# Peptides against a protein of PDB entry 6B9H: the designs that were tried, part 116

Target 1, 151 residues: chain A of PDB entry 6B9H
Amino acid sequence: AELCESLLTWIQTFNVDAPCQTVEDLTNGVVMAQVLQKIDPAYFDENWLNRIKTEVGDNWRLKISNLKKILKGILDYNHEILGQQINDFTLPDVNLIGEHSDAAELGRMLQLILGCAVNCEQKQEYIQAIMMMEESVQHVVMTAIQELMSK

## One batch from the design tools (peptide; made by RFdiffusion4, then SolubleMPNN)

Design b2_p26_8_s2 (from b2_p26_8, 9 letters changed)
Fold by OpenDDE base, seed 3:
Structure b2_p26_8_s2 (fold): chain B 151 residues (1-151), chain A 26 residues (1-26)
Amino acid sequence: as target 1 above (151 residues)
Amino acid sequence: SEAERQEILEKIQKAIEEKRKEREEE
């Protein structure tokens, strides 16, 4: 999926510790959790991050468990910190991500993380990073932001 | 705010347009 591939490229700019080269690398949620901690370490602190299991392997049940925690964290962050700036009417199906590595649903999850980045305290920093990306990726990211912020 | 969101989108759009113009001049 175009959305997932572009947002994977965007996620890679965070240079997190966990492997993040393929769609499969993102399905256990570890990369996403580390990215969220970079976005807002005061909210997504060490106590929150420690709830995400890092040794998951191919266990899709553990993947889904991690993804549910991450999704809840994003939604809570949007409510408590961002002031409901992003629209979450189309929530990702974390079951499809964990069990089948569904790229479309993974794209939706990454889109929510994008929403956190462009609305957080350091939003200008992340906007500048997007402005330095390749044009085709910028277009997809911009469209994704527009969709999230649509009323 | 709504104004801030619009500014973000305009900046990204401007960057895309500038890069497009640069490629067309090559």
Scores: peptide ipSAE 0.090, ipTM 0.651, DockQ to the pose 0.823; fails the geometry check
Fold by OpenDDE base, seed 2:
Structure b2_p26_8_s2 (fold): chain B 151 residues (1-151), chain A 26 residues (1-26)
Amino acid sequence: as target 1 above (151 residues)
Amino acid sequence: SEAERQEILEKIQKAIEEKRKEREEE
């Protein structure tokens, strides 16, 4: 999906330790967890990160387990820290992400992470970074942000 | 274009501020 592809490019700007070159690389949740830690290391601290299993391989059950933890973390962060800035919309199906590497659902997951970035304490820095991205990618990302903030 | 990107940025910033305002008023 176009959303997933553009957000993958956006995710790559975080330069996390885990491989993040393909959609498949994101399906185990490790990259996403590391990105969230960069967004807010006080909330997504090392103790939280340690709950995410590494060395998952292609075990889709473990992927789903990780993704559920990450989704919960995002939702809790939105409620506890961001004050419900991210609007209620269709949540990603983590089962489809973990078992089938569904790009559309992964895109929704990454969009939630995008929401965390553009509403966190460093929101202006992340927004400015997006403004420096390639125009085609920038357009998709900014549209995704607008969707998150719309009523 | 640059103008279009600036417009989008302003809309995003406005939307973020509006959400903050709404939360404070509730």
Scores: peptide ipSAE 0.036, ipTM 0.611, DockQ to the pose 0.059
Fold by OpenDDE base, seed 5:
Structure b2_p26_8_s2 (fold): chain B 151 residues (1-151), chain A 26 residues (1-26)
Amino acid sequence: as target 1 above (151 residues)
Amino acid sequence: SEAERQEILEKIQKAIEEKRKEREEE
């Protein structure tokens, strides 16, 4: 999906330790968790990160377990820290991500992480980083942000 | 161009601000 591919490119700008070259690399949630820790290390601290299992391989059950924890973390962060500034009326289906590597649902998941980045304490830094991206990617990312901020 | 990027930044900031206003009015 176009959204997923553009947001994968965006995720790669974080330079996390975990491999993040392909859509499949994101399906276990490890990259997402590391990105969230970079966004807000006080909230997504080491205790939180340690709940995400690494080295899950192709075990889709473990992937789904990780993804559920990450989604919960995002929703809790939105409520407790961001004051529900993003619209989460349509949540990603983490089962489809973990079991089938569904790019559309993965795109929705990454969109929620994007919402965290552009609403966090260092939101201006992340917004400015988006301005340094290729224009075609910027367009997709901007549209994704606008959708999150809509009623 | 940088001008185009600035326009995108403005649109993003506007979207964030509008969401903030709506939240505060509720």
Scores: peptide ipSAE 0.036, ipTM 0.606, DockQ to the pose 0.037
Fold by OpenDDE base, seed 1:
Structure b2_p26_8_s2 (fold): chain B 151 residues (1-151), chain A 26 residues (1-26)
Amino acid sequence: as target 1 above (151 residues)
Amino acid sequence: SEAERQEILEKIQKAIEEKRKEREEE
């Protein structure tokens, strides 16, 4: 999916410790969790990150478990910190991500993380970084942001 | 296009500011 491809490129700019070269690399949630910690380390602190299992291998059940925790974290962050600024009418199906590596649903998940970045305390930093991205990627990312912020 | 991206940026900025204002009014 185009959304997933562009957002994967965006995710790679965070330079997290976990491998993040392929869609499959993201399906266990470890990269996403590390990105969220970078976005807001006070909320997504080390204690929160430690709840995400790092040695899940290809076990789709464990992947889904991690992804559910991450999704919950994002939703809680939106409610508690961001004041429900992100439109979450289209939540990702984490079962499809974990079991089938569904790129479309993964794209939706990454879009929610994007929403966290552009609404967090350091949102201007992330917005500026997006403005410096390659044009084709930038277009997709910016469109994704607009979708999150609109009714 | 550049014009399209600029329009999106402006809409994003507007949306962010509006949400900020709404929070301040709560």
Scores: peptide ipSAE 0.039, ipTM 0.612, DockQ to the pose 0.059; fails the geometry check

Design b2_p26_8_s3 (from b2_p26_8, 14 letters changed)
Fold by OpenDDE base, seed 1:
Structure b2_p26_8_s3 (fold): chain B 151 residues (1-151), chain A 26 residues (1-26)
Amino acid sequence: as target 1 above (151 residues)
Amino acid sequence: SEAERQEILDKIERAIEEKRRRREAL
């Protein structure tokens, strides 16, 4: 999926500790959790991050467990911090991500994280970073933001 | 073009700000 590919490129700009080269690398949720911590370390603190299991391997049940925690974190963040900015947006199916590495659903998950970035306290920093992205990737990311803000 | 992209970014920034204002007004 084009959305997933572009947002994977966007995720890679965070330079997190976990491997993040492929779609499969994102399915366990570890990269996404580390990115959220960078977006707002006061909310997604070490205590929160420690709830995400590492070294889950190919266990899709553990992947789904992590992804559910992350999705909950995003929704709670929107409710408690961002004032329901993106809670009405279509939710990804984390079961399809964990069990089948579904790129379309993963793209929607990453889009929610993008929503956190462009609505957080440091939103201007992330918007400026997007301005420096390669044109084709930038276009997809910007379109994804517009979709979030239109609802 | 770069100008077109900048226009889109400006629209995004305005949309974000408008949402913020609507939230604060409630």
Scores: peptide ipSAE 0.270, ipTM 0.786, DockQ to the pose 0.059
Fold by OpenDDE base, seed 3:
Structure b2_p26_8_s3 (fold): chain B 151 residues (1-151), chain A 26 residues (1-26)
Amino acid sequence: as target 1 above (151 residues)
Amino acid sequence: SEAERQEILDKIERAIEEKRRRREAL
């Protein structure tokens, strides 16, 4: 999906340790967890990150388990830190991501992470980084932000 | 264009600020 492809490019700008070149690389949640830690290391600290299993392989059940923890972390972060700035939004189906590598649902998951970035303490830095991206990717990302803020 | 991108950026920033104001008004 267009959203997933553009947000994958955006995720790659974080330069996390885990491989993040393909959609499949994101399905175990490890990259997403590392990105969230960069966004707010005080909230998504080492104790939180250690709950995400890193040696998952092709086990889709473990992928789903990780993705559920990440989704919960995002929702809790929005409630406890961001004051529900992004709510009443369609949640991703983590089962489809883990079992089938569904790009559309993965795009929704990455959009929630985008919401965390543009509302966190260092939101201006992330917004400016987006403004420096390739125009076609930038357009999709900025449209995704507008959708989040319309709620 | 750069002008169009700046307009979008301004809209995003205004939307964020407006949400903040609504939250603080509660």
Scores: peptide ipSAE 0.029, ipTM 0.612, DockQ to the pose 0.058
Fold by OpenDDE base, seed 4:
Structure b2_p26_8_s3 (fold): chain B 151 residues (1-151), chain A 26 residues (1-26)
Amino acid sequence: as target 1 above (151 residues)
Amino acid sequence: SEAERQEILDKIERAIEEKRRRREAL
């Protein structure tokens, strides 16, 4: 999906330790967790990150477990820190992500992370970074932000 | 260009602020 591919490119700008070259690389949630920690290390601290299992391999059940924790973290972060700035947005189906590597649902998950980035304390830094992205990717990312802000 | 980037930045920032205002108005 176009959204997923563009947001994957965006995710890669975080330079996390976990592999993040393919859609499949994101399905276990490890990259997403590391990105969230970069966005707000005080909230997504080491204790939170340690709840995400890193050695999941192809175990889709473990992937889903991780993804559920991450989604909960995002929702809690929005409620507790961001004042529900992206509340009422369509939630991704983490089962489809973990079991089938569904790009559309993964895109929705990454869009929620994008929402965290553009509403966090360092939002200006992340917005500026987006402005430096390749035009086609930038367009998709900006559209995704606009969609978040329209709700 | 710098002008284009600034315009886009402003647009995004306005959208974020607009959402914030709507939330606070409820």
Scores: peptide ipSAE 0.285, ipTM 0.790, DockQ to the pose 0.036
Fold by OpenDDE base, seed 2:
Structure b2_p26_8_s3 (fold): chain B 151 residues (1-151), chain A 26 residues (1-26)
Amino acid sequence: as target 1 above (151 residues)
Amino acid sequence: SEAERQEILDKIERAIEEKRRRREAL
């Protein structure tokens, strides 16, 4: 999906330790967890990150477990820190991500992370970084932001 | 163009601010 591909490119700008070259690389949630830690390390601290299993392989059940934790983290962050800015937004189906590597649902998950970035304390830095991206990617990301803010 | 990108940026920033205002009003 176009959303997923563009947000994958956006995710790659965080330079996390975990491999993040393909959609499949994101399905275990490790990259997403590391990105969230970069967005707000005080909230997504080492204790939180340590709850995410890193040695998952192709075990879709473990992937789903990680993804559920990450989604909960995002929702809790939205409620506790961001004042429920994206609480009513369409939630991704983490089962489809973990079991089938569904790009559309993964795109929705990454969009929620995008919401965290553009509403966090360092929001202006992330917004400016997005403005420096290639135009095709930038367009999709900006559209995704606008969609988040419209609800 | 740069102008178009700036317009989009402004719209995003306004949307963020408006959403904040809505939350504060509730």
Scores: peptide ipSAE 0.295, ipTM 0.795, DockQ to the pose 0.059

Design b2_p26_8_s4 (from b2_p26_8, 12 letters changed)
Fold by OpenDDE base, seed 2:
Structure b2_p26_8_s4 (fold): chain B 151 residues (1-151), chain A 26 residues (1-26)
Amino acid sequence: as target 1 above (151 residues)
Amino acid sequence: SEEETQKILEQIQKAIEEKRKKREEE
C-alpha cells in the first residue's frame, strides 16, 4: 500500500534501534513504540516503553498485545496532551496487523503516529523533517495529515 | 486547530512546489 510504504520511509528517519526495513519489521510494534518515545519522551517514558515486549518473534498474539497497548497510548495521548486534534475516524485493526501483516491497516497505524508528530510540542521540528523528504513521500504525508485532521 | 493544520499543509505544499520548480529549472 502506498500509504504504508511512504510512512515506513518516514518512520525510518527516526533512526530507532529496532530494525525497521520492512512492513514485517513493524508488525510487533517495537519500532512504533520507540518512535513515540522520541516524539514525546515525557509521556511515552521508559515505564510505558517497558510494557512493550521486545522478544516477540512470529508470535502474532504477542504482536497484537503490543499493538493494542500502542494504539491505546496514541489515543490517550491525543485526548490528554494534544487536545483531540487527531480525528480517529477509522481505527486500525491491530489484529490484521499482528496476524497477517496487513499493510493497509499498518498504514493507518503509522498515520496516527504521524498525527502525534505534527501536533506534539516539537511539531515544527517534524514538519521541517517532512519538508526535506522526497516529493512522493511528501504528497502521501500531506494527504494523510489532511485526512487525519479534517473536521 | 484548523488554523494550525492549514499552516502545516501550506508548509509542506510550499516544499513540494520548491522541489518542482528546481527540477524545471534544470
Scores: peptide ipSAE 0.361, ipTM 0.819, DockQ to the pose 0.857
Fold by OpenDDE base, seed 5:
Structure b2_p26_8_s4 (fold): chain B 151 residues (1-151), chain A 26 residues (1-26)
Amino acid sequence: as target 1 above (151 residues)
Amino acid sequence: SEEETQKILEQIQKAIEEKRKKREEE
C-alpha cells in the first residue's frame, strides 16, 4: 500500500537497531517499539520495551501479541500524555498484520505512530524531519497527518 | 513544489498546536 511504503521510509529515518528494510521487518513490532521509545523514552521506557518479545521469527501468534501491546501503548499514550489529539476511530487490525503482513493495516499502525511523533514533546523535531523528506513521501505523510487531526 | 509542501506542513503544525491549546483550556 502507498501509505505503508511511505511510512516505512519515514520509519527508516529513526535509525533503530532492529532491521527495518521491508514491510515484513515491521510485522513483529520490534521496530515500532524502538521507534516509540525514541519518540518518548520517559513513557515508552525500558520496562515497557522489555514487554515486547524479540526474535519471534515467523510466529504470527507472537507477532500479534507484540502488536497488541504496542497498539495499547499508543492508545494509552494518546489518552494520558497527548490528550487525545489523534483520531483513532479506525484502529488497525493487528491480526491481519501479524498473520498476513497486511500492508494496508500496517500502514494504519504506522500512521498512529506518526500521530505520536507530531504531537509529542519533540513534535517540532519530527515535523522538521518530515519537511526534509522526498516530496512524494511528504505528500503521503502530510495526508496521513491531516487525516489524524480531522474530526 | 517543495516550498509549497513545507508551507502546508507548517500549517498543519500550527493547527496541531492550536487544537492542543484549545483542549487544554477546556
Scores: peptide ipSAE 0.215, ipTM 0.700, DockQ to the pose 0.059; fails the geometry check
Fold by OpenDDE base, seed 3:
Structure b2_p26_8_s4 (fold): chain B 151 residues (1-151), chain A 26 residues (1-26)
Amino acid sequence: as target 1 above (151 residues)
Amino acid sequence: SEEETQKILEQIQKAIEEKRKKREEE
């Protein structure tokens, strides 16, 4: 999916420790968790990160478990820290991500993380980073931001 | 162009800030 491809490129700019070169690399949630910690390390602290299983392999049940924790973290962050600045969005189906590596649903998940980045304390930094990306990627990311903030 | 895209993103940033301000005032 176009959204997933562009947001994967965006995720790669965070330079996290976990492999993040393919869609499959993101399905266990480890990359996403590390990205969230960079976005707000005070909220997504080491105690939170330690709840995400790092040795998952091909176990789709463990992938789904991680993804559910991450999704909950995003929703709680939006409620407790962002003041519900992200509203009326379609929740990603984490079952399809974990079991089938569904790119469309993964794109929705990454879009929520994008919402966290452009609304967090360091929002200016992440917006500037987006402005330095390749134009074709910028277009998709911009549209994704517009969709999140139009509600 | 890249410059035009950047201007649009700046507009989005401003819109985000304005919406946040409105919510804080309510």
Scores: peptide ipSAE 0.216, ipTM 0.702, DockQ to the pose 0.060
Fold by OpenDDE base, seed 4:
Structure b2_p26_8_s4 (fold): chain B 151 residues (1-151), chain A 26 residues (1-26)
Amino acid sequence: as target 1 above (151 residues)
Amino acid sequence: SEEETQKILEQIQKAIEEKRKKREEE
């Protein structure tokens, strides 16, 4: 999916420790958790991160468990910190992500993370990072943000 | 181009600001 591909490229700019080269690399949630910690380390602190299992392999049940925790974290962050600045009207299906590596649903998850980034305290830093991205990616990111901010 | 990039970013920022304004007006 175009959304997922572009947001994967965006995720790679965070230079997290976990492998993040493919869609499959993101399905266990470890990369996403590390990205969220970079976005707001005070909220997504070590205690929060430690709830995410890192050695899941191909265990889709563990992936789903991680993804559920991450989604909850994002939603809680949106409500508690961001004041519902991002739109969560259509939540990603983490079951499809964990079990089937569904790119469309993963894209929606990454879109929520994008919402966190562009609304967090360091939002300008992430906008600047987007400025450095390839134009086609910028367009997709822009559209994704517009969708989040439209409601 | 830089112009296109700037336009994209302005649109991104506009979207963010519009959302903020809506919240503040409520």
Scores: peptide ipSAE 0.245, ipTM 0.709, DockQ to the pose 0.038; fails the geometry check

## One batch from the design tools (peptide; made by RFdiffusion4, then SolubleMPNN)

Design b2_p27_1_s1 (from b2_p27_1, 13 letters changed)
Fold by OpenDDE base, seed 4:
Structure b2_p27_1_s1 (fold): chain B 151 residues (1-151), chain A 27 residues (1-27)
Amino acid sequence: as target 1 above (151 residues)
Amino acid sequence: SLLEKLLEELKKEETKKFFEELLAKAK
């Protein structure tokens, strides 16, 4: 999906330790967790990160478990820190992500992370980083942000 | 075509404007 592809490109700008070259690489949630820690290390601290299993392999059950924790973290972050600045009317189906590597649902998951980045304390830096990306990617990201902020 | 090029440029400007405004609000 276009959204997933563009947001994968965006995710890659974080230069996390975990592999993040393909959709499949993101399905275990490890990359997402590391990205969230970069976005707000005070909230997504080591204790939080340690809840995410890193040696998952192809175990979709473990993937889903991780993804559920991550989604919960994002939602809690939105509520507790961001003050409900992100529209969560359509939550990603983490089962489809974990079991089937569903790109559309993964895109929605990454979109929520995007919402965290553009609304966090360091939002300015993340916005500036996006502005340095390929225009086609920026356009998709813009659309994604607009969707998040629309009511 | 010329029209396609114009539309693409408009899209680029729209995107640029969006993030500039978003950035301004972020400061």
Scores: peptide ipSAE 0.668, ipTM 0.923, DockQ to the pose 0.954
Fold by OpenDDE base, seed 5:
Structure b2_p27_1_s1 (fold): chain B 151 residues (1-151), chain A 27 residues (1-27)
Amino acid sequence: as target 1 above (151 residues)
Amino acid sequence: SLLEKLLEELKKEETKKFFEELLAKAK
């Protein structure tokens, strides 16, 4: 999916420790968790990160477990810190991500993380970083942000 | 085509304007 591909490129700009070159690399949630910690290390602290299993392999059940924790973290962050600035009407299906590496649903998950970045305390820095990316990627990211903030 | 080139330029300007406005609101 176009959304997933563009947001994967965006995720790669965070330079996290976990491998993040392919869609499959993101399905266990480890990269997502590390990205969220970079976005807000006070909220997504070490105690939170330690709840995410790192040695998952191809175990789709463990992937789904991680993804559920991450999704909950994002939703709680949106409510408790961001003041519900993100429209979460359509949530990603983490089962499809974990079991089938569904790119469309993964894109929705990454879109929620994008929402965290452009609304967090460091929002200015993340917006500026996006503006330095390839124009075609910026356009997709713009559309994703517009969808999140739509009435 | 010329039309396609024009549309691409408009798309680029739209994107640039969006993030400039978003950045302004972030300050």
Scores: peptide ipSAE 0.668, ipTM 0.923, DockQ to the pose 0.958
Fold by OpenDDE base, seed 2:
Structure b2_p27_1_s1 (fold): chain B 151 residues (1-151), chain A 27 residues (1-27)
Amino acid sequence: as target 1 above (151 residues)
Amino acid sequence: SLLEKLLEELKKEETKKFFEELLAKAK
């Protein structure tokens, strides 16, 4: 999916420790968890990150478990820290992500993380970083942000 | 074509404007 591909490119700018070159690399949630920690290390602290199982391999059950925890973390962060600035009426299906590597649903998940970045304390820096990306990617990211913040 | 180039430039300007405004709100 176009959304997933653009947001994967965006995710790669975080330079996390976990591999993040392919859609499959993101399906276990480890990259996403590390990105969230970079976005707000006070909230997504080491204790939170330790709840995400590493070395999952191809175990789709463990992937789904991680993804559920991450999704909960994102939603809680939105409510507790961001003041519900993200419209979460359309949640990603983490089962499809974990079991089938569904790019469309993964895109939705990454979109929620994008929402965290552009609303967090360091939102200015993340916005500026996006503005340095390829225009085609910026356009997709813009659309994604608009969808998140729409009433 | 000229039309395609024009539309692409308009898209670029729209995107640029969006993030400039978003950045302004962030400051």
Scores: peptide ipSAE 0.668, ipTM 0.922, DockQ to the pose 0.956
Fold by OpenDDE base, seed 3:
Structure b2_p27_1_s1 (fold): chain B 151 residues (1-151), chain A 27 residues (1-27)
Amino acid sequence: as target 1 above (151 residues)
Amino acid sequence: SLLEKLLEELKKEETKKFFEELLAKAK
């Protein structure tokens, strides 16, 4: 999916420790958790990150478990820190991500993380980083942000 | 075509303007 591919490119700019080259690399949630920690390390601290299983392999049940924790973290962050600025009416199906590596649902998951980045304390830096990306990627990211902010 | 080129330029300007405004709000 175009959204997933563009946001994967965006995720790669965080230079996290976990492999993040393919859609499959993101399905266990480890990359996403590490990205969230970079976005707001005070909220997504080591204690939170330690709840995410790193050695998941092909165990889709563990993937889904991680993804559920991450989704909850994002929603809680949106409510407690961001003040419900992100439209979370349509949530990603983490079962499809974990079991089938569904790119469309993964894209929506990454979109929620994008919402965290452009609304967090360091939003200026993340917006500037996006502005340094290829225009085609920026356009997709813009559309994703607009969708999140729409009421 | 000339029309396609124009539309692409407009799209680029739209994207640029969006993030400039978003950045301005972030500062």
Scores: peptide ipSAE 0.666, ipTM 0.922, DockQ to the pose 0.952

